# Designs tried in a protein design run: peptides against a protein of PDB entry 7UQJ. Part 241

Target 1, 160 residues: chain A of PDB entry 7UQJ
Amino acid sequence: PELYQNFNITPPRGVLFHGPPGTGKTLMARALAASCSSDERKITFFMRKGADILSKWVGEAERQLRLLFEEAKKHQPSIIFFDEIDGLAPVRSSKQEQIHASIVSTLLALMDGMDNRGQVIVIGATNRPDAVDPALRRPGRFDREFYFPLPDVKARFKIL

## One batch from the design tools (peptide; made by RFdiffusion4, then SolubleMPNN)

Design b2_p23_7_s1 (from b2_p23_7, 20 letters changed)
Fold by OpenDDE base, seed 4:
Structure b2_p23_7_s1 (fold): chain B 160 residues (1-160), chain C 160 residues (1-160), chain D 160 residues (1-160), chain A 23 residues (1-23)
Amino acid sequence: as target 1 above (160 residues)
Amino acid sequence: as target 1 above (160 residues)
Amino acid sequence: as target 1 above (160 residues)
Amino acid sequence: MDEILEERTELLNKKLEEEEAKR
């Protein structure tokens, strides 16, 4: 937030990093956390995987998301990075759909509940932007999307 | 190319990228694929996740590994990148242990079966090098290990 | 090493990483340093910022560059990473032009003075490749250029 | 940063599209 205030840019509440796997989403999030951390202003970096939120926290995923956002707020300025956020998307099995829908709805509510003045940035990374719930991609949530192409092999020869 | 000629270093058959999550392991693998490609000599980059090998290919994981190595050999020069290779390590559950042991043994055999003259490099990435089977970390397999530290915040300001 | 032998590619003396800020240039340089360091052969990684060379070392910048290259040669195999190498480009003030021209000329001479057999790689990173002196981009210097596209913003998150 | 990221992403996407279109 204030980092973006210093840049005269309205802070995104959420930034969606999408593109093919291994295009640097996770590291960019960490790199942003690092570049925004000064000796005077350390940014606390939180990382969760979408699949871990579903698999490790069965029945507590919503609570763990709340705790994560509370901890991020307590340790602001902070970045919450959701790696593989498409892993929070409902898989077509009806019973998993309800669980996923509840977790996604909780994440939506947590993102909506962040004051624009809060020094918490949420970064979601996905290989499948189309598998991310469109509701997460709305203004006030992951309203900025950043496509990380695989540098084309020629552009890649121009990269390494 | 000649950089390594000048280093008089035998090509690793396998390179283990290890370090904390989001330290750039996957990016580096892709970047290496890019740097080693030329307009004259495109490197084919194959990527698999350790967890995907186990979960998506139940009962065919060994076959899929064989096909991957065959395809990599057919499209050489090539890089096979295993992201989260620690996901191939047996979890202590006896039934999963046998499946994991079979998959790991197949991977070991495939790495051992690569001629040193083959233009196939295998890169494994893990956040938990100690969770990677020590047999994979032996000479002729993932015999080179590259630690991707979290750049400390100061080094990160020096990195971004 | 031998991957590059098998690829029949001449080692760059210098590699220019160019592309928009935060595309992972600096991280890639560090990750290359890490990926080239084995337990048997540690690569010494040197990092300098272009702006720091100009601002911190007023009147000694040429000497500091010489010392850096000497130290890199002493600790070979080594990588010298110049972050923001465009910061060595003269800003249009006539007095800074001469200082920048002298520093750039020193860097050119140092890169030219490296034996092709030396195990020192120079990586320059810039957001403004067009602001890098074309003389630095010639064969035997930064003769390989690597465009770090802003991954179409979402793949920056998958690259790093 | 986001605008810079967006602008640069658009510029890159455009360059990538132009390079893809040249192939």
Scores: peptide ipSAE 0.000, ipTM 0.289, DockQ to the pose 0.100; fails the geometry check
Fold by OpenDDE base, seed 2:
Structure b2_p23_7_s1 (fold): chain B 160 residues (1-160), chain C 160 residues (1-160), chain D 160 residues (1-160), chain A 23 residues (1-23)
Amino acid sequence: as target 1 above (160 residues)
Amino acid sequence: as target 1 above (160 residues)
Amino acid sequence: as target 1 above (160 residues)
Amino acid sequence: MDEILEERTELLNKKLEEEEAKR
């Protein structure tokens, strides 16, 4: 976030980190949060797990998302990190459509409602980018995607 | 890993990675796995999530643990990485004691049954070291613990 | 570290972490240091920035390197982490050759002078592996290299 | 699974390279 301001790069509203489990998506999100916070400008880091928002807040997931975005906006500059975002906003499939559709719609509206001048960055992490609703991957939402490869098994051979 | 070879420290059978979420525990475990394999000596990396073993294999978790350890032994040198190991082997609390007690007992027996010369390393990752059954943290099991601090915000500024 | 002992891989004296800024090189080095310290055996972690050794210790950089290695040897097991090692040991180019050549030569001598059984690991981190003097990248020095890929360079510019 | 992930990485990297070349 601070890096964006320093570089006059329009910060993406949303960044999708995708790649196999344990490729450092969560670590990178935390690293970015801390790298963007100076002594003059602390970044507030919000972390939520996608599946937890669905399971812990049955019927309140939408309200919790709104509160999360409000709190993130209040504590700007901030990062919202959704771990396992495919658990929060799965691809719309016919049978579970209604509950997922409302949460996805709320997340879409919250991302769309962020003013481009907001110092709130949303990072979604997934092991399954194809399991994330394509509507979230559109411009103005998670419009930037980062593949976290498994560091080649061979490249790691040199560390050990 | 290289530090330990230089130190002639008997490698623990089990290593507990603990620290806040997104401190790189899973990335480190993977980095270690991949860094230990050479072109001459590939390491097989087994990854299991603690909660998944409980939820996906209701009543078969013990069998799946045995199969995992057998397969790891067959594919030596190998790493078994348990992500969220506190989900697999929580501290024994009175109400859910029976199912957890059997899985913990199976994991204890599997770790105790590893020959000290076995080329199988077990890495457990947790965000809550105090939520891991103390029996797993005893000598011959997860007898080495590694704290993954949140890199101090100031220390990260030196990284970035 | 523990993984190496199990695999009987001769640990390199020096490990070069290379990759773009903020790929977690310093985090990994700290995580490795923390991951090698048990309650019974604390690892001393020395961190130096390559450019700081040149800038803060004009004319004393060689002495500071010697003192660092002596202190690391005294506090074994230890890790010396050189952040921005390309700033400490740049590729020898004609105009700044003399001052850099002496520091590089001192670092080479210190790494060569480590007994292979020494419990001192040197980790160099760089964003520019090609800017590190090839003499440091030879066997017995930084003979293992780890690429920390950016989650795609553009990806990071999108995060940044 | 690893091959599919590698191919996706290369595709993503290539797409990203093409977007920088357009700036």
Scores: peptide ipSAE 0.000, ipTM 0.271, DockQ to the pose 0.058; fails the geometry check
Fold by OpenDDE base, seed 3:
Structure b2_p23_7_s1 (fold): chain B 160 residues (1-160), chain C 160 residues (1-160), chain D 160 residues (1-160), chain A 23 residues (1-23)
Amino acid sequence: as target 1 above (160 residues)
Amino acid sequence: as target 1 above (160 residues)
Amino acid sequence: as target 1 above (160 residues)
Amino acid sequence: MDEILEERTELLNKKLEEEEAKR
């Protein structure tokens, strides 16, 4: 939160957390939700795994996405976190094209339909940013990207 | 490893990180590897996703597990991190019993076969500890369990 | 970053990450720096341990702090992360009062001297927030506090 | 290691619980 006002950076609607698995993408998203919550202003955190949306909601993935965005909008300020978003919105060029194209199109429409004044942030986490449909990485969608590097074995991430 | 000796605590062979998705289980496992790595003593970090071991190594999952443990032993001190271990070692009572039973039995044997003097720590991360085969949660295996709670939605992690 | 503009929360100059050792404070600070860095806008991350500043820079700690803040200002947008800040800025009431008072006074002056328009964020991490001089926890300094809590005492974090 | 990480998630829960309880 505080960095962006100091930087006078308009908050994007969507943030892509990318980096190798286990670099803290999901932890960061949750820590964000926690951080931005005050006693007066509670952030509602919605989390979905991309793979779970595809596997559990075969044929209802679009509806579940719509419901998720509606609920996030209803409970704003809110964060929608898509973990493993490459599982939800793979590059359209993979031969399983039609179902993925529909899910991606729904997610695109939901992100585009968010008013910039809405207190809903969408965070997508992926281990493979290039596996995410480039249409999701456009301005007004996941237009800010955050690289979560491997904690370099040399970079004493003095985590303690 | 070294921290346990400093605390006079025998290092467990296996640690189960359990908690909701995105609570930092994988990040913490990496942070371990980084924190326990000194300039003099580098910890080798091996990471596998349970679901990836099943999906990518259909029919070779046992061999891949054996190779992983051998490589970890060769590069000790080391950490083997299984992300989404519930995907690798689901409860045996699920109808896909035979293939899972073999993978679980292999993982059990590999964990049991680790000498306590080996500087290899196995960390399993799951969002659903009850979906992990109880045999893996016995002494000498994942005999220590860590609950990774949701970072408080209000815990003023005003970090971002 | 983005959440603050949506939440219209003025960014603090300083953020205190407090919580027991091993809670992800430093990891989070690094993940922040990585996150807020885009290809177009690289955040410079400066990390110092409080204990290292006292132990390595005996008699030069003030100068090192000044240089650090100058360098951070020169390389803005930037994050200054003080790990173990309780080692740098202990409560003044401990009998080693004079040297600590001078280091604390220098840090106070450096934090007070940062213009709110400056793209420098100071993050202090401590295991003992009550061991940090209360003067550092005032508005315009470490005026936002983040509790990084203990994972369950039963839960063997093999991470340290 | 264990205790210090046993010292990195429970208070995340307590704070979640406290701040969910404040919801």
Scores: peptide ipSAE 0.000, ipTM 0.343, DockQ to the pose 0.087; fails the geometry check

Design b2_p23_7_s1 (from b2_p23_7, 20 letters changed)
Fold by OpenDDE base, seed 5:
Structure b2_p23_7_s1 (fold): chain B 160 residues (1-160), chain C 160 residues (1-160), chain D 160 residues (1-160), chain A 23 residues (1-23)
Amino acid sequence: as target 1 above (160 residues)
Amino acid sequence: as target 1 above (160 residues)
Amino acid sequence: as target 1 above (160 residues)
Amino acid sequence: MDEILEERTELLNKKLEEEEAKR
């Protein structure tokens, strides 16, 4: 939120962090949340793991998503971080389509329903961007993507 | 390995990274691996997720652990990173004790069987250190622990 | 840089990482730099230690800073990481004011002179944020800070 | 750990500068 306000930029609604596991996606999201929180402007950081929402809240995942977005709105400026978002919204596979379809539909609706002026940023992290439902990767949703490469020894060399 | 060799310190056999999710445990492990890799001494980084070993390798998890440690030894200096190690070696719960007990026993034996001069470091990451079998947290195994606190929301405030 | 470009966000000119020694400030800066480097867009990472600039380049610190910023601009997108920036830009203390004042003035001018479209990010790390000249912590300079808490002192002690 | 990371970072930076100067 603040990151964007200080630049007079409307925050993107959704950001997808993708890359190999342990490339710092979650840490970056936390660091970003930290960086966006001034003394004057506290960012509330909400973190959920996609698979945990499905497994812990079987049948209530939609309600939990709604509550999460409401709470994020209530505590704005806020960041909602979905770790392993491919676990929450896997590409629609033919066999368990209904439960996943409903959760994906709810998440889509929640992201679409965010006021463009809302101080809620959604960050999704995945190791498999191709396993995330393409509907989530459309403009107005997770329309911005960040690749987290391995700290490839080569990339680190180019850094160092 | 190199990190400890430069200090004339015998590398700990096992290091437990624990703390809330998204505190950078996995990133730190990768960054440590990359930091310990020089041009003269490349560290091989092996990453496995505890739950993935159980779910993908039902009945072969022990063999996969043995192969992983053999491969790590073959490619030494190496780091074995177990993400979500509480998924691999949950505290012995009464109901599924046999399958988990065998995998835990195998991991214990593999960690105990590491030559003290071996350039293999094992890093376990968990969000729930109390959910890790206490046998793994004994000297000669994951006897060193790192707490990854949340970037304290308050500390985040002094940040901006 | 990439982190901000993918967002169509002008990167903040300066970010201050602060927290106790060994909290991973340098590691995070490197990981950020690595994470911002794609195959298509390699970030050049410049690392300097604040005290080293003063000690190694007595009387040339200003020139070295200028060269560093020019090189960073030439190799953009780039990150300039100042480790121990409190050694470079201590809070103006009455006794050694002239030498430090000149270096601080140069750094201020360089940070102010960065084109808002420049793909140069400056990260300063310190263990003592209160020892950094407040002029550096103003908007358009190190206007974003990051607290790195100790991983619980007890947990680190078991590793070392 | 930080000191080694710093030293290695300096060493890596120096190697990069040397590789870039060779290009």
Scores: peptide ipSAE 0.000, ipTM 0.348, DockQ to the pose 0.300; fails the geometry check

Design b2_p23_7_s2 (from b2_p23_7, 21 letters changed)
Fold by OpenDDE base, seed 2:
Structure b2_p23_7_s2 (fold): chain B 160 residues (1-160), chain C 160 residues (1-160), chain D 160 residues (1-160), chain A 23 residues (1-23)
Amino acid sequence: as target 1 above (160 residues)
Amino acid sequence: as target 1 above (160 residues)
Amino acid sequence: as target 1 above (160 residues)
Amino acid sequence: MDEVVEERTELLNEELRRREEER
């Protein structure tokens, strides 16, 4: 978060980290949290897993998301990291689709409801950016996307 | 990699990366693969997820493990990275326990069957080292364990 | 570490981790340290920050470096990790240049004074490899360099 | 299971805080 302030860059509300599994998306989110924490400004890091939001909080997922965003706002500057955010994507089953749609709609509303001055950054990580609801990838939401390539297998460590 | 040469430590056949999620276990495995690849000597990196071995290959998991090890041996020097290797641990259900036990037994046999001169390293990553079958953690298998601390743990690796 | 043995690569005395901030250089160093510690053989991890060596130890930095290397040798196998080693580089101010030159010269001498059989690895991390004194990047010192790419900076933020 | 995620989040936050106190 502080990085964006230091660079005079308006921090996105949401950042999508996408790339193959094990490209360091979660690590980068943690490293960003750590790198943005200063002696004067502690960053609170909240982590949730997309699949956990669906599986653990059946019927309360929306409430838990609200509480998460409220808690993140209370403890700002903060990062909310959604690991496997594609796990919040509608699965093709009708009943699951309704539940997923409600959760995604809640997440959309929470992201839209953040004031542009809030020191809350939302980071979504996914291995499947195309599985993330396009609505989440719109301006004012996850409007920045970072591809985590596989370290190019051609990372030719030239042994000099 | 270089550390082991300097320390006159025989490289284990298997290395267990353990620590909290997002501590860079997978990134480390990839970075190790990349760091050991030269222009003259490319390392082939094989990645499998423990849960995928169980879910995608029900009844063929043993064969797929054998094929993986054969392919790794053909393409040596190579790394086999098992992400979430605790996903191969017995789930408390009797029928799953038998399947898991067979897969783990196959993995044990494959690791034991590697010659000490093989240029195949097996890296297992887990968030739950205690969930990994103790048989996999024995000498000649995953006989080295690497704790990936959360970044702030004063690197007093007190190996207790 | 083990990978270098398998790949017949002579371990450097020093390894330079370079790449943008937050690329996991420090994490990698810690994970390498953890990764080389076994139940039978604990690796002692020493960490210093380049800027701290200059700021905290004005006039004693050379002595502190010597003590660090002695302690690392006493507690071998060990890793000395210099975070932000570019912070030891001469800043273009004449008075700082002399101090920096002395510290760098001391570090050079300490690295050169290590026998090739010493179980002390020096890892330098920098965001600015070009700011690291070329003398440190010579054979027998930081003679291996590992680029920690950002996930390809060519992850063009297509600002859509 | 939420306790584990919360505990991990707290540990991470405590961890982030300790790094700041050491700087």
Scores: peptide ipSAE 0.000, ipTM 0.205, DockQ to the pose 0.054; fails the geometry check
Fold by OpenDDE base, seed 4:
Structure b2_p23_7_s2 (fold): chain B 160 residues (1-160), chain C 160 residues (1-160), chain D 160 residues (1-160), chain A 23 residues (1-23)
Amino acid sequence: as target 1 above (160 residues)
Amino acid sequence: as target 1 above (160 residues)
Amino acid sequence: as target 1 above (160 residues)
Amino acid sequence: MDEVVEERTELLNEELRRREEER
């Protein structure tokens, strides 16, 4: 947050946290939210799981995404955190592919519709960055990516 | 594991990590595994999700739990991490309650059957500790609990 | 970084990450750096350890700090990350106290000399925030602090 | 517990550094 302001960089609309399970992606997103909150300026933190978008919002997922972005905009400055965002990925049933395509298309449109001047940041977390729709990873969406490596891989690199 | 061995403390059989989503429960479990691993002593880390035990192992969940504990014992010192362990909780259908009761009963028996001399630690993570079967939270099972609060609560706790 | 820009908040010159060992302070700093980098705009990430400033730079520590800040300014946008910044703290020898006082005084002067419009952010990480010189924690320096608590302390924060 | 999480954090940082150097 602060770094981009100093840098006169147009902040990305979305940040993708990716890496193996349990590498701290969700913790990092919450820590970022907490860090950006002060007593003077509370940041509203919204959290959704990718799998919940498909399962809990069957037939209403698009509407719920729209409501989420509207609520985030009303309560700005805000962060929308999508945990397990790859859970939006199609399961190999044709009916699920259509539902997925519609939900992803809605998310794309919502991210594209965010005014660059808006005080809303979207963070996506995934264990499978390659399972995230490439359209979500384009400029103006999840255009910044952070890798969260395993602790154990780090233990091995001290040995080399 | 090593910490308890060094202190001649009987390690808890099970540790429950609980707290809101994205507070670092899974990360902490992996960090514990990594830190308890030395060049001389690698700890084997097993991970399962509670929801996967119900959905992926339909009809074989008990067998898969037994195999997991056997494998953990063969590769000791080891950690078994159950992420979203409350996902074993029964959904309000009688058929799901029976399946849950059998799986939970198997997990209870496996935890009770762990010889205190075994170098196997079980970690359960949940966002809903009250949704975890109280039988799992008894002495000799998940008898130690660690709550994981939100980062914002941590930021607000000025040292009073 | 990005969040502060969206929020039209004057970014702090310095951010202190504090909390027990292994709570993710250094990880957070690197994740922040990586998020702030894009293909279009690389952020230069400088890392130093507090103990290295004393041990590797004996007699040149002040000069090395000056060079670090100059290099960070030349390669802006940039992040300077001081890991274990409390490692600048004096060890109980009078000679080390004098060396520490000089190094800390130099760091204070360098942080004060950063134009608020400069694209340089300083992040300090410590396990011992009370061992960090209080002068470093004043407005215009490490004036924002993020606590990274232990998993266990998280247990006790019942919603009061 | 604390030392454990420290070593893990150091290790994560080293891997991130390595990946930045490879890039």
Scores: peptide ipSAE 0.000, ipTM 0.291, DockQ to the pose 0.120; fails the geometry check
Fold by OpenDDE base, seed 1:
Structure b2_p23_7_s2 (fold): chain B 160 residues (1-160), chain C 160 residues (1-160), chain D 160 residues (1-160), chain A 23 residues (1-23)
Amino acid sequence: as target 1 above (160 residues)
Amino acid sequence: as target 1 above (160 residues)
Amino acid sequence: as target 1 above (160 residues)
Amino acid sequence: MDEVVEERTELLNEELRRREEER
């Protein structure tokens, strides 16, 4: 929020952090939340796991997403971090389509309904960007993507 | 491995990284692996999720652990990183006791069976250190613990 | 400190964290400080910026370094973290040589004067390890180096 | 932590800025 305001940039509605497991995606999201938070202006950081929304709230996932976005809007400036977002919005596969389609449609509508003046950033983290529904990766949603590479093993600690 | 060799230090058999989700535990384990790896001496980094070993290998988890430790020993110097290790070796609870007890017993035996001359480090990461079987947290196993705190907004790690 | 005591290891006098800005060097130093601190044994974490020691204390930098090391010794186990240590101990260049040479010489003497039984670890962080005086990178000083790779910028935003 | 976060944020911002300038 503040970051993008300080740059006079319209904050993206969503940022996708992708890369292998343990590349610091979640750490970076928390770090960004902490850095944008001053003593005068605290950023509220909401974390959800994609799989938890599906497993804990079968039939209420849409409501829980709405409540999360409302809470984030109420506590602006805020970051909503979806860890393992590929677990929330998998690519449409034939066998689980209806439940996932409703959740994805709800998330899309919530991201589309965020006023550009809102200080809510959505960060999705995934190890599998291609497992995220392409509808989420369109402009006005997760339209910015950040790859987190493996720390290259060639990062020579020259222990001199 | 190299870090401890360069210091003539017996590498710990196991290191527990604990702290809230997204504090960089996995990134640190990878960074440590990368850092100990030179062009002359590559560290092999093995990653497993605790839940994956249970869910994918019901009845073969003990064998998969043995194979993992053998592979790590074959590719020395190496790091075995168990992400979500509390999912692999939960505190003994009455309802799932037998399967978990066998897996924990196997992991204990594998950690105890590591020759102190071995260049295999085991890193466990958890968000819930108290959910890890206390037998794993004893000397000669995960006998070193590293807390990864949330990036506090105030930079006040009050190390309470 | 505790980490090295628990291993019967002579703690390194210094550890150099190097790598591009934003790679988590300071986060890691703080996480290590927090992790070595238990409820029973608090680690005192001292942070200084290299440039601040030069800019704020022209003519007292040597005294401030001595006081810092004395305070760290008094509050053992402790970590002294020098952020931007290349600003404290630049490679000897002809025009600023005398002031920097005295400060570097003082820091060297302080690191050399740490009793191997002392529970004081010095961590230096830099984006430019080659800008650090090689005398600091010798055995018994910053004799361990840790590279923090960029999350490779070449993480192609395939903005599809 | 704030400084690393700030530096990471600055790098992320510089990279965001560079990519916005390249567009």
Scores: peptide ipSAE 0.000, ipTM 0.344, DockQ to the pose 0.055; fails the geometry check

Design b2_p23_7_s2 (from b2_p23_7, 21 letters changed)
Fold by OpenDDE base, seed 5:
Structure b2_p23_7_s2 (fold): chain B 160 residues (1-160), chain C 160 residues (1-160), chain D 160 residues (1-160), chain A 23 residues (1-23)
Amino acid sequence: as target 1 above (160 residues)
Amino acid sequence: as target 1 above (160 residues)
Amino acid sequence: as target 1 above (160 residues)
Amino acid sequence: MDEVVEERTELLNEELRRREEER
């Protein structure tokens, strides 16, 4: 939020962090949430795991997503971080279509319903961006993507 | 590895990274692997997810753990990083005891069988250190623990 | 750098990492530099210690800062990491004012002289953000700050 | 950790400098 205000940039509604596992996506999201909070503006950081929403909230996943976005709106400026978002919104494959389609549809609606003026940023993290439903990767949703490369041995040699 | 050699410190066989989700445990493990790799000594970094070992390797989890440790020994100096290790070796709860007990027993034996001279370090990451079998947290195993606190909201000010 | 390009965000000129000693500020800066380096774009990571600039480069600190920024510009995209930046740019206290004022003024000018289009990011790390000259913490300089909380000291001693 | 990271960082910056000078 403040990042984008300080740069006079309209904050994206959604940001996708992708890259190999353990490249620091979640740390970066927390660090970003951390960094956006000022003394004048505490950012509330909400974290959910995509697999947890499917496994722990079976049958209530949509309601829990709505509550999460409402709570984020109530506590704006806020960041919603979905870790392992490919688990929450996998590419629509034929057999588990109905439950996944409903959760994806709810997440799409929640992201679309965020007024661009909303001080709510959604960050999704995945190890497999191609496993995320393409509908989530469209403009106004996760329309910005960050690759977290493995700290390549070669890049390490320049940093180290 | 080089860290411990440069300090004349015997590397722990196992290190437990614990703290809230997204506090950078996995990034730290990768950055440590990175920092310990020199041109003269490339560290091989093996990453496994505790939940993946249980879900993808049902019935072969023990064999896959043995293969992982053999491969790590073959490519030493090496780091084995278990992300979500609480998923692999949960505290012994009564009903799933047999399968979990076998995997835990195999992991214990593999950690105990690492000669202290082996340039193999095992890093476990968890959001719940109390959910990890206490047998894994004993000397000669994950006998060293790191807490990754949430980057506190207050110091969150300016990066964003 | 790549992070900001992928998001079409102008990178901040400066980011302040602050928190207790050994909280992983330097590790995070390295991990960030590593994560921003792709096969297509190697980020050059320059690290300097604030105390070293004052102690090792007595009388040449300004020239060394200029050379560092020129080298970073030559090797862009690049990250300049100042560890212990409070040692380089302490809050102006009365008695050591002249030498410190010159170094601070040079660093201010170098940060102000970075065209926002320069793929050079400056990261400062400190244990005492309140000991950093407020002029460095203004917009267009270290206008972004991250807190690194102590992983509990007991956890550090076991990995070291 | 900090001292270790610093010392490693110096060693590594020296190794980088050597590699840049060798290229």
Scores: peptide ipSAE 0.000, ipTM 0.332, DockQ to the pose 0.266; fails the geometry check

